# Peptides against a protein of PDB entry 5TUV: the designs that were tried, part 219

Target 1, 107 residues: chain A of PDB entry 5TUV
Amino acid sequence: KEVIDRLRYLKAEIEDLELKERELDQQKLWLQQSIKNVMDDSINNRFSYVTHEDICNCFNGDTLLAIQAPSGTQLEVPIPEMGQNGQKKYQINLKSHSGPIHVLLIN
Target 2, 107 residues: chain B of PDB entry 5TUV
Amino acid sequence: AQECQNLEVERQRRLERIKQKQSQLQELILQQIAFKNLVQRNRHAEQQASRPPPPNSVIHLPFIIVNTSKKTVIDCSISNDKFEYLFNFDNTFEIHDDIEVLKRMGM

## One batch from the design tools (peptide; made by RFdiffusion4, then SolubleMPNN)

Design b2_p30_7_s1 (from b2_p30_7, 11 letters changed)
Fold by OpenDDE base, seed 1:
Structure b2_p30_7_s1 (fold): chain B 107 residues (1-107), chain C 107 residues (1-107), chain A 30 residues (1-30)
Amino acid sequence: as target 1 above (107 residues)
Amino acid sequence: as target 2 above (107 residues)
Amino acid sequence: MTTVELSGFKYIYDPSVYELSSLGHLKLKK
């Protein structure tokens, strides 16, 4: 019957999709490792920077703060909540585990 | 009939996940290309100048850009171990990662 | 609460600025 045939078809297709999804997951992992290797290269690392001009060309009209930190540094942005003083709290929390954090005011 | 419908829903869910993962994979590829282009640009620039950029004139990856109004007051507190930073803003702000910056730069 | 982990390079390009920022407290306005 149509229902039985459709069930059989769908089950087979879902199995194929499962394989495809696992393949994509693996490809992502490989690519992430590739990117890491490229970035960890000594020469690439030396030249892995942007200039103040680069940043200014990307943004305008406001205060621009550049924060550079080691890989693995955690960035936390709490949901704005009303503080005890009656004002919403706008915060950024940074926690590094491997090195110092560099902060620059661009403009 | 109900089983058929359930499998169709599952099939569609898997298809959407696969599509999302394919998009994420493409994004990673573009990130790698952008990074390589950045490195190439900087190498050429330093070769032409015959010197590295001055200190504090560049922002090394990884980094984030915080964009806020010029009227916003920013208070930064650094922990004793200097690995934790707390930024307080009296108004809203935007955060942009280095990937977005590279995109805006056209890398 | 949004948490993001920065990824990429493991070395700070200019550690000298870190020393200047070691005041423990900094206010920026402009």
Scores: peptide ipSAE 0.021, ipTM 0.832, DockQ to the pose 0.074
Fold by OpenDDE base, seed 2:
Structure b2_p30_7_s1 (fold): chain B 107 residues (1-107), chain C 107 residues (1-107), chain A 30 residues (1-30)
Amino acid sequence: as target 1 above (107 residues)
Amino acid sequence: as target 2 above (107 residues)
Amino acid sequence: MTTVELSGFKYIYDPSVYELSSLGHLKLKK
């Protein structure tokens, strides 16, 4: 029966796709670890920065804050709510777990 | 058959998910390349200048960039240990991660 | 509320640019 054959085909393909997905998941994990290793290398870490000029070239004309924090730092942006004076509150919450946070005004 | 149709839907869902994961993997590869290029650039630049850049002129990874109007008033509250930061803006802002910056830099 | 986990962070504080209050508030100096 054609329907039975189609079912078998689809089931087999889905099984192959499941394997492929797991493979991709593993590859992602390995790549993430590779990136971490590269970034954690002492020499690479020494040169892992952008300049003031770099940032200015990427953005035009406004106030730019550069916020540097340890990996794993949590960034929260609450939904804007009305303040006491009737204006919306725009906030950024940062919480680090492993070290201090540093802020630089670029422009 | 209904079962056949259900499996076809599942197949398609899995295919799309795999496609997304493949794209994400490629993005990670590009990110790693961008980082390596950044390191090479900085290393070469410091060699040519025979000195490192001033400490306050560079932003070390990982970082984020907050972009807002020059008219925006920004207040920052800092915890005693500097592990927590609360930024208050009287207007809207944009957040950009370091990956996006590297992309804009052409790394 | 949007929560994002950041990877690879470091901050720089310049007291010449910011004023810290006794309450731990930092204002930009223009």
Scores: peptide ipSAE 0.024, ipTM 0.832, DockQ to the pose 0.095; fails the geometry check
Fold by OpenDDE base, seed 3:
Structure b2_p30_7_s1 (fold): chain B 107 residues (1-107), chain C 107 residues (1-107), chain A 30 residues (1-30)
Amino acid sequence: as target 1 above (107 residues)
Amino acid sequence: as target 2 above (107 residues)
Amino acid sequence: MTTVELSGFKYIYDPSVYELSSLGHLKLKK
């Protein structure tokens, strides 16, 4: 009886949780679309940038590269395994399919 | 008993997923707010300057920041259409996305 | 291979070597 009651309770709760999870999924999709719309707005897009000063204020003392590319640009970072020459390879691969990539040396 | 245990595990799994999704939603909201604040800042700045910033003085979203030691040697291979980039580093590097930059900027 | 989405970029961690279709070389340091 106790086990049966626990089972019924758990099943009912799981059902409620499933509904809640679906609600959150829909909210995420809506919010993601909203963000996309805001960022794609002509006025917002015009002003969607940071300055060299902004970057320098966030990071200091090192070489900083800013890489701007269209949304969806593919960035590959191979696992830094030992190469043929006996040293680990540290590499970044970028491939865009919708526009050019721009690289700026900040400092 | 086994069914009860299975349901309890499922219940806990769903609760954790819900918690994660709630956190993700909040993060998305903050990102949207940060972006709007960035746009507003830039609009105001350009109004005061009465001109847009020079093209190479700003980094348009989306972007990433690559941070490495000033002693790191960086070699870059670029396709003729600027759609493909290959960066080789002789030492480790860090990658930061634009969202993190906006956070560090206090947007 | 691990894929992570970060702010419009698709980050892929793969040991494979990338090959460019055509090349121009630039040394950012020195």
Scores: peptide ipSAE 0.025, ipTM 0.838, DockQ to the pose 0.234
Fold by OpenDDE base, seed 4:
Structure b2_p30_7_s1 (fold): chain B 107 residues (1-107), chain C 107 residues (1-107), chain A 30 residues (1-30)
Amino acid sequence: as target 1 above (107 residues)
Amino acid sequence: as target 2 above (107 residues)
Amino acid sequence: MTTVELSGFKYIYDPSVYELSSLGHLKLKK
């Protein structure tokens, strides 16, 4: 009956969608590896930077800190909680495992 | 009938995932393009200047930008090897990654 | 705990207290 036909159609379509999804997953993995290779290239790495002017042009009027750290650096932002003095604490925790962290005050 | 409904739900779920994955893939492509454009820009700029920029005038990838009010007091604790940083803010802040910066730069 | 990967950074939201192994202090204010 019609229900059976609909079931068969849906199952077939889901199978096709599954194939498409796997294709996209593979493409993503490939692209991620491509990006990694491009960024790890010695020449590209040498020129992989932005200037103070670049940053200033992207943001207006506030204190800007630029924090450069090696890939894999852990960035932790705790949920703001009340401190001992009754003030909410706003924190950023950074932990690198492969090199020093560099901080610049932009403006 | 119920089986049809279940499969239709599954179909829709997969369609949405596929859509999301397609969007993510496009984003990755744009990121790679942006990075390549950045490298090209900097390479050309250094060629024209016949020298690299001063070390502390640029921010190397990967980096983050912390944006906060000029009135915000920032206390930073640094480990001796500069592998660990603890930032304390007396007010809220915003964090922006390098990808967002590249986007804002129009790369 | 929420973890987000950001261009080489592992961005983590965690209410846990973080302690440095050794401390140097710098105060930044404009």
Scores: peptide ipSAE 0.025, ipTM 0.837, DockQ to the pose 0.227; fails the geometry check

Design b2_p30_7_s2 (from b2_p30_7, 11 letters changed)
Fold by OpenDDE base, seed 2:
Structure b2_p30_7_s2 (fold): chain B 107 residues (1-107), chain C 107 residues (1-107), chain A 30 residues (1-30)
Amino acid sequence: as target 1 above (107 residues)
Amino acid sequence: as target 2 above (107 residues)
Amino acid sequence: MEQKELSGFIYTYDPSVYELSSLGHLKLKK
């Protein structure tokens, strides 16, 4: 039956796709580890920075906060809510566990 | 027939996930390349200048960029923990990861 | 609340209010 043949084909293809997806997941994991290793290298770490000019060139006309923090820093953006003065307040909460947070205002 | 339809939906779902994962993998590759290019740029620049940049003129990875209107009032406070920061904005803001910044820089 | 780790930062946000791209671009949904 045509339907039976189609079912067999689809099942086989889905199984192949499942294998492909797992392969991609593994590749992603390996690449992420590779990136981590490259970034953690002492020489690379020394030169892993952008300049004030770099940031300004990317975001013209805005007030910019450049926030550098250790890996693993928690960044929480709560739901905006009304303040006492009737204005909506927007917040960013940062929590570092490994070192100081550095903030640079660019305007 | 209904079973065929169900499997076809599943096949399509998996194909879309695979496509997304392939795209994400490509982005990670580009991210690694961008980082290496950044490091190379900075090494070369410091060699030419025969000195490192001033400490407050650069932003070390990992970092985020918060951009908002020039009219936005920004308050920052450190509370409870030395490594805990609270930012208050009276208007909306956007956050950009260092990955996007490097991409915008053309690294 | 949803939690995602990008570029060393652990993001905690409400996905119904904010959207976060794969590149770490977070903004309010329009």
Scores: peptide ipSAE 0.619, ipTM 0.898, DockQ to the pose 0.887
Fold by OpenDDE base, seed 1:
Structure b2_p30_7_s2 (fold): chain B 107 residues (1-107), chain C 107 residues (1-107), chain A 30 residues (1-30)
Amino acid sequence: as target 1 above (107 residues)
Amino acid sequence: as target 2 above (107 residues)
Amino acid sequence: MEQKELSGFIYTYDPSVYELSSLGHLKLKK
């Protein structure tokens, strides 16, 4: 009897949780679209940048490459492989379909 | 009962997913706020300077930061139209999203 | 290989080799 009651309770709760999860999924999509709209605004887009100083303040002691690319740019990081000289090669492949990629050496 | 145990496991799994999704929503909200703060900062800065920053002094969104050791040798191959970039590193690197950078900036 | 879109970039990587955080930090797994 107790088991039966627990089963009924759990089934009802799971159903409620499913509804909640779907609600959260919708909220996520809405918020993502909202962010896109804000970023695509002409005025916001004009001022959507960081400076070299900003980047330098966030990182230290290393070489920093800043890569700006259009939305939708493909960023591929292949599995490191041994080079012809026996040295491991680490690679980044970037491919844009909508515009040029801009690279800046920060330090 | 086994059925009861199975449902309890499912319930817990759903609860964890919901928790994760709630956290993700919070992060998205923070991203939007950070972006708005960035725009506001830059607008104010340009107003004070009475001019926009030099083109090569800023990095527009979206962007990534590649971080590697100063000892790392970097080779870059660029397509004619600058739509494709191939970076070769002789050592490991890390990639940081612009969202992370904005967070580090305190936006 | 796994694909994930973050901040306008579409990442393609092997999750067994690289880890990509929800905040867009990619690095080799230790």
Scores: peptide ipSAE 0.632, ipTM 0.900, DockQ to the pose 0.900
Fold by OpenDDE base, seed 3:
Structure b2_p30_7_s2 (fold): chain B 107 residues (1-107), chain C 107 residues (1-107), chain A 30 residues (1-30)
Amino acid sequence: as target 1 above (107 residues)
Amino acid sequence: as target 2 above (107 residues)
Amino acid sequence: MEQKELSGFIYTYDPSVYELSSLGHLKLKK
């Protein structure tokens, strides 16, 4: 029947799609490792920075904090909740495990 | 048949995942290119200036930019080793990753 | 809560409250 043929076709296609998805997953892992290797290179690491001017060119009109931290730093943004004074609290929690965090006020 | 319908739903789901993964992979490629361009720019700039920029004038990767109103009151609690930071804002804020910054810079 | 790693940071946030773009732009949902 047409249904049987359709089922066979769909199953075969799904198998092909599964292979494609796995291929993409491997490519992603490879690329992520490649990026890591490039960034960890001593020369590249030395020049892996932006300037104050770069940031100012990207943003304007507000207070800008630049926060530099080691790779793997945890950044938590809790749900805003009411404080003791009745005002909503907006928070950012940062935790590094491999080095100090540095903060720079841009604007 | 119901089985055929189920497989078609699965097929569509897999196709959507593949599409998303392809997009993410392309984004990673662009990130790598942007980083390499950044490094090249900085190397050239330092060569022209015959000196590195002052340490406090640059922001090393990885970093984030926190953007908030100039009227926002920001309180920061820092651990002794500077491994932990707690930021409190009395108003909303936005966070921009270094990825977006590099994009805005045209890298 | 959802966890997502972007660049060197590991983000932890509630996607029902905050939106996070693929570029790491995080803000409150309107």
Scores: peptide ipSAE 0.611, ipTM 0.899, DockQ to the pose 0.935
Fold by OpenDDE base, seed 5:
Structure b2_p30_7_s2 (fold): chain B 107 residues (1-107), chain C 107 residues (1-107), chain A 30 residues (1-30)
Amino acid sequence: as target 1 above (107 residues)
Amino acid sequence: as target 2 above (107 residues)
Amino acid sequence: MEQKELSGFIYTYDPSVYELSSLGHLKLKK
């Protein structure tokens, strides 16, 4: 009887948790849409940038590349493999579908 | 007893997913706040300077930062329309997204 | 601080695919 009651309790709780999870999924969707709307606003979009100084203040004095690309741009980072010269290949592949990619070297 | 144990495991899995989703929502909220702060900062800065920054002095969102050693040799291949980029490195690199940069900036 | 557009060319391809989105984490396309 105690086990049966525990089973009923657990099943009811799981149903409540399922509802909560769906609620969170919905909230995420709406929040993502809100962020998109804020970023797509003409005024906000005009001011949606960082400076070279901002980047330099965030990182040490190594080589820094800033790559600006449209939302939805595909980024490929292959697993390093040995090349013909015996050296591992480290690569980044970028493919945009909605606009050009811009790359800056920050010294 | 076995069914009770199975339901308890499922309950725990759902609780963990809910916790993760709640954390993700909080992160999205913070990202939106950071973006709004960035916009406000840039608006104020341009007002004080009485001009926008030079076009090539800023990095527009979305962007990524690639960090590698000063000794790393970097080769880049670009398509004619600048929609495709291929980077080759002779050593390892790190990739950071714009979200991390905004965090490091204290936005 | 120096601003320079990156150049210098070598070619190879491999498809571990991510998607960029502002204020969003990289999405793996596997």
Scores: peptide ipSAE 0.029, ipTM 0.849, DockQ to the pose 0.072; fails the geometry check

Design b2_p30_7_s3 (from b2_p30_7, 9 letters changed)
Fold by OpenDDE base, seed 3:
Structure b2_p30_7_s3 (fold): chain B 107 residues (1-107), chain C 107 residues (1-107), chain A 30 residues (1-30)
Amino acid sequence: as target 1 above (107 residues)
Amino acid sequence: as target 2 above (107 residues)
Amino acid sequence: MTQVERSGFIYTYDPSVYELTSDGHLKLKE
């Protein structure tokens, strides 16, 4: 019947899609490794920075904190909760395992 | 049939995942390009200036930018080794990663 | 809560409260 034919068609298509998805997963892994290799290169690493001016050109009118941390640093943004004074608390928790965190105030 | 319907739902889910993965791959490609452009810019700039920028004037990757109102009170607790940071804000904030910054810079 | 790795950082946040765009912008949902 038409139903049987449709089932067969759908199953075949799903198999093809599964292969495509796996291909994309592998491509992602490859690209991620490529980026890592480029960034870990000694020369590239030396020049992997932005300036104070760069940040100021991207943002204006507010307080800006630039936080540099080693790769793998944990960045936790908890759900805002009411404080003891009745004011909502907004927090950022940072934890590095491989080196110190550096903070710069951008004016 | 119900089986056909189930497979069509699965097919659609897979198609959506594939679409998302394709988009993510494109984003990674752009990241790699942006990083290479950044490195090239900085290398050229230092060559022209015949000196590297002052250490405290640049922000090394990886980094994030925290944006909040100038009226926001920010408290920061730092561990002795500077591996842990706790930021408290009395108002809302936004976070921008280095990828977004590079995009805004036109890299 | 969810975890997302971006730009060398491992983000941990509640996606129902905060939005993290594909461009790397995290903010409270309106």
Scores: peptide ipSAE 0.704, ipTM 0.908, DockQ to the pose 0.932
Fold by OpenDDE base, seed 1:
Structure b2_p30_7_s3 (fold): chain B 107 residues (1-107), chain C 107 residues (1-107), chain A 30 residues (1-30)
Amino acid sequence: as target 1 above (107 residues)
Amino acid sequence: as target 2 above (107 residues)
Amino acid sequence: MTQVERSGFIYTYDPSVYELTSDGHLKLKE
């Protein structure tokens, strides 16, 4: 009897949680679309950039590559493997389908 | 009581997913705010300078920052159309997206 | 291998080797 009551309670709670999760999913989609719309706006797009100074202020002492690419660009990071010379290789593969990729070397 | 235990496990899983989704929503909100602040900053800066920044002095969104040691040797292969890039590193690297950069900038 | 879309990029990596944090930081697991 106690188990049955607990089962009913848990089932009802799970149902409520499911509704909450769906609500959050919809909110996420809405917010993502909102961000996209704001970023795609002509005026906003014109000013959607950072400077070399901005990047240098965020990172110090290392080699920095800034890579700008069109939305939807594929970024693949393979598992590091031993190279022909016995040196471990670390790799990044980038593939864009809608425009060129731009790379800048930062301090 | 096995069914009861199963439901309790499911309940906990749903609670964790909800928590994660709530956190993701908060991050999206922060992204909007950060982007708005970035655009506003740049608009103001260009107004004060009475000119846009040089083309190669800024990094347009979306972008990533690859961070590696100063000692790291980097090899880059580029396709003819610049749609595909292959980076080879002789040491480890880290990648930071534009969202993280904006956070570090205090946007 | 797993795929994650964020910041306009579609990441493809092995989550057992690399970690991609919620803040947008990808690095090797230590």
Scores: peptide ipSAE 0.705, ipTM 0.908, DockQ to the pose 0.929
Fold by OpenDDE base, seed 2:
Structure b2_p30_7_s3 (fold): chain B 107 residues (1-107), chain C 107 residues (1-107), chain A 30 residues (1-30)
Amino acid sequence: as target 1 above (107 residues)
Amino acid sequence: as target 2 above (107 residues)
Amino acid sequence: MTQVERSGFIYTYDPSVYELTSDGHLKLKE
């Protein structure tokens, strides 16, 4: 039956796709570890920075906050809510567990 | 027939997930390349200048960029923990991670 | 609320209110 043949085909393809997905997951894991190793290298770490000019060139005309924090820092963006004065307030909460947070105002 | 339809839906779902994962993998590759290029740039620049940049003139990875209107009032406070920061904005803001910044820089 | 780890940061936000793009851009949904 045509339907039976289609079922067999689909099941076989799904099985192949499942294998492919697992392969991609593994590749992602390896690449993430590779990136981590490269970034954690002492020499690379020393030169892992951007300048104020770099940032300004990316965001012309805006007020910019550059926030550097240790890996693992929590970044919470709560739902905007109305303030006492009737204005919506927008917030960012940052919490670091490993070191200081550095904030630079770029304008 | 219904079983065929169910499997076709499943196949399509898996195909979409695979496509997304392939895209994410490509982004990770580009991220690693961008980082290496950044390091090379900075090493070369410091060699030419024969000195490192001033400490407050650069933003070390990892970082985020918060951009908002020039008219936005921004308040920052440290609360509860020495490493806990609260930012208040009277207007909307956008957040960009260092990966996006490096991409915008053409790294 | 959703939690996502990117670039060393752990994002916590409401995906119905904010959008985090694959490029690393977080903004309010329009």
Scores: peptide ipSAE 0.700, ipTM 0.906, DockQ to the pose 0.907
Fold by OpenDDE base, seed 4:
Structure b2_p30_7_s3 (fold): chain B 107 residues (1-107), chain C 107 residues (1-107), chain A 30 residues (1-30)
Amino acid sequence: as target 1 above (107 residues)
Amino acid sequence: as target 2 above (107 residues)
Amino acid sequence: MTQVERSGFIYTYDPSVYELTSDGHLKLKE
């Protein structure tokens, strides 16, 4: 009797948790869409940038590349492998479908 | 019973996923606030300066920051239309997205 | 390989080799 009651309770709770998880998934999608709408606004888009100073204040002591690309750009980071000369190679592959990619050397 | 134990494990697993999703949702809310603060800052700055910033002094969203050692050799191959980029590094690198940068800026 | 979309980029990487944190930081796993 105790086991049966516990099983019934757990099944009911899990069902409630499933509903809660679906609710959170939906909220995430709506919030992501809201963010996109705000960013796509013409006025907001005009002022959606950071400066060289902003970046320099965030990082120190390294070579920094700033890469700006259109939304939807593919960013591929392959597994590092040994090159033909025995040197390990690290790569970044970028592919845009809607516009040019811009690269700035910060420091 | 074994079934009861299995359901308790499943219940705990779902609770942890829900907690993680709630945290991610709060993160998105903060991202939206940070973006609005960025826009407000830039609008005020341009009004005060009575001109927009120089074209190559700012990085528009969306962007990423690639950081690596100053000793790292970086080679870049670019397509004619600048839609494709291939970066080769002789050492490790890290990537930071614009959201992380806004956080570091205190937006 | 896995794909993750964030900050307007579609990331493609091996999650066993690289880690992408919730804060938006991608690096090799130590």
Scores: peptide ipSAE 0.706, ipTM 0.908, DockQ to the pose 0.921

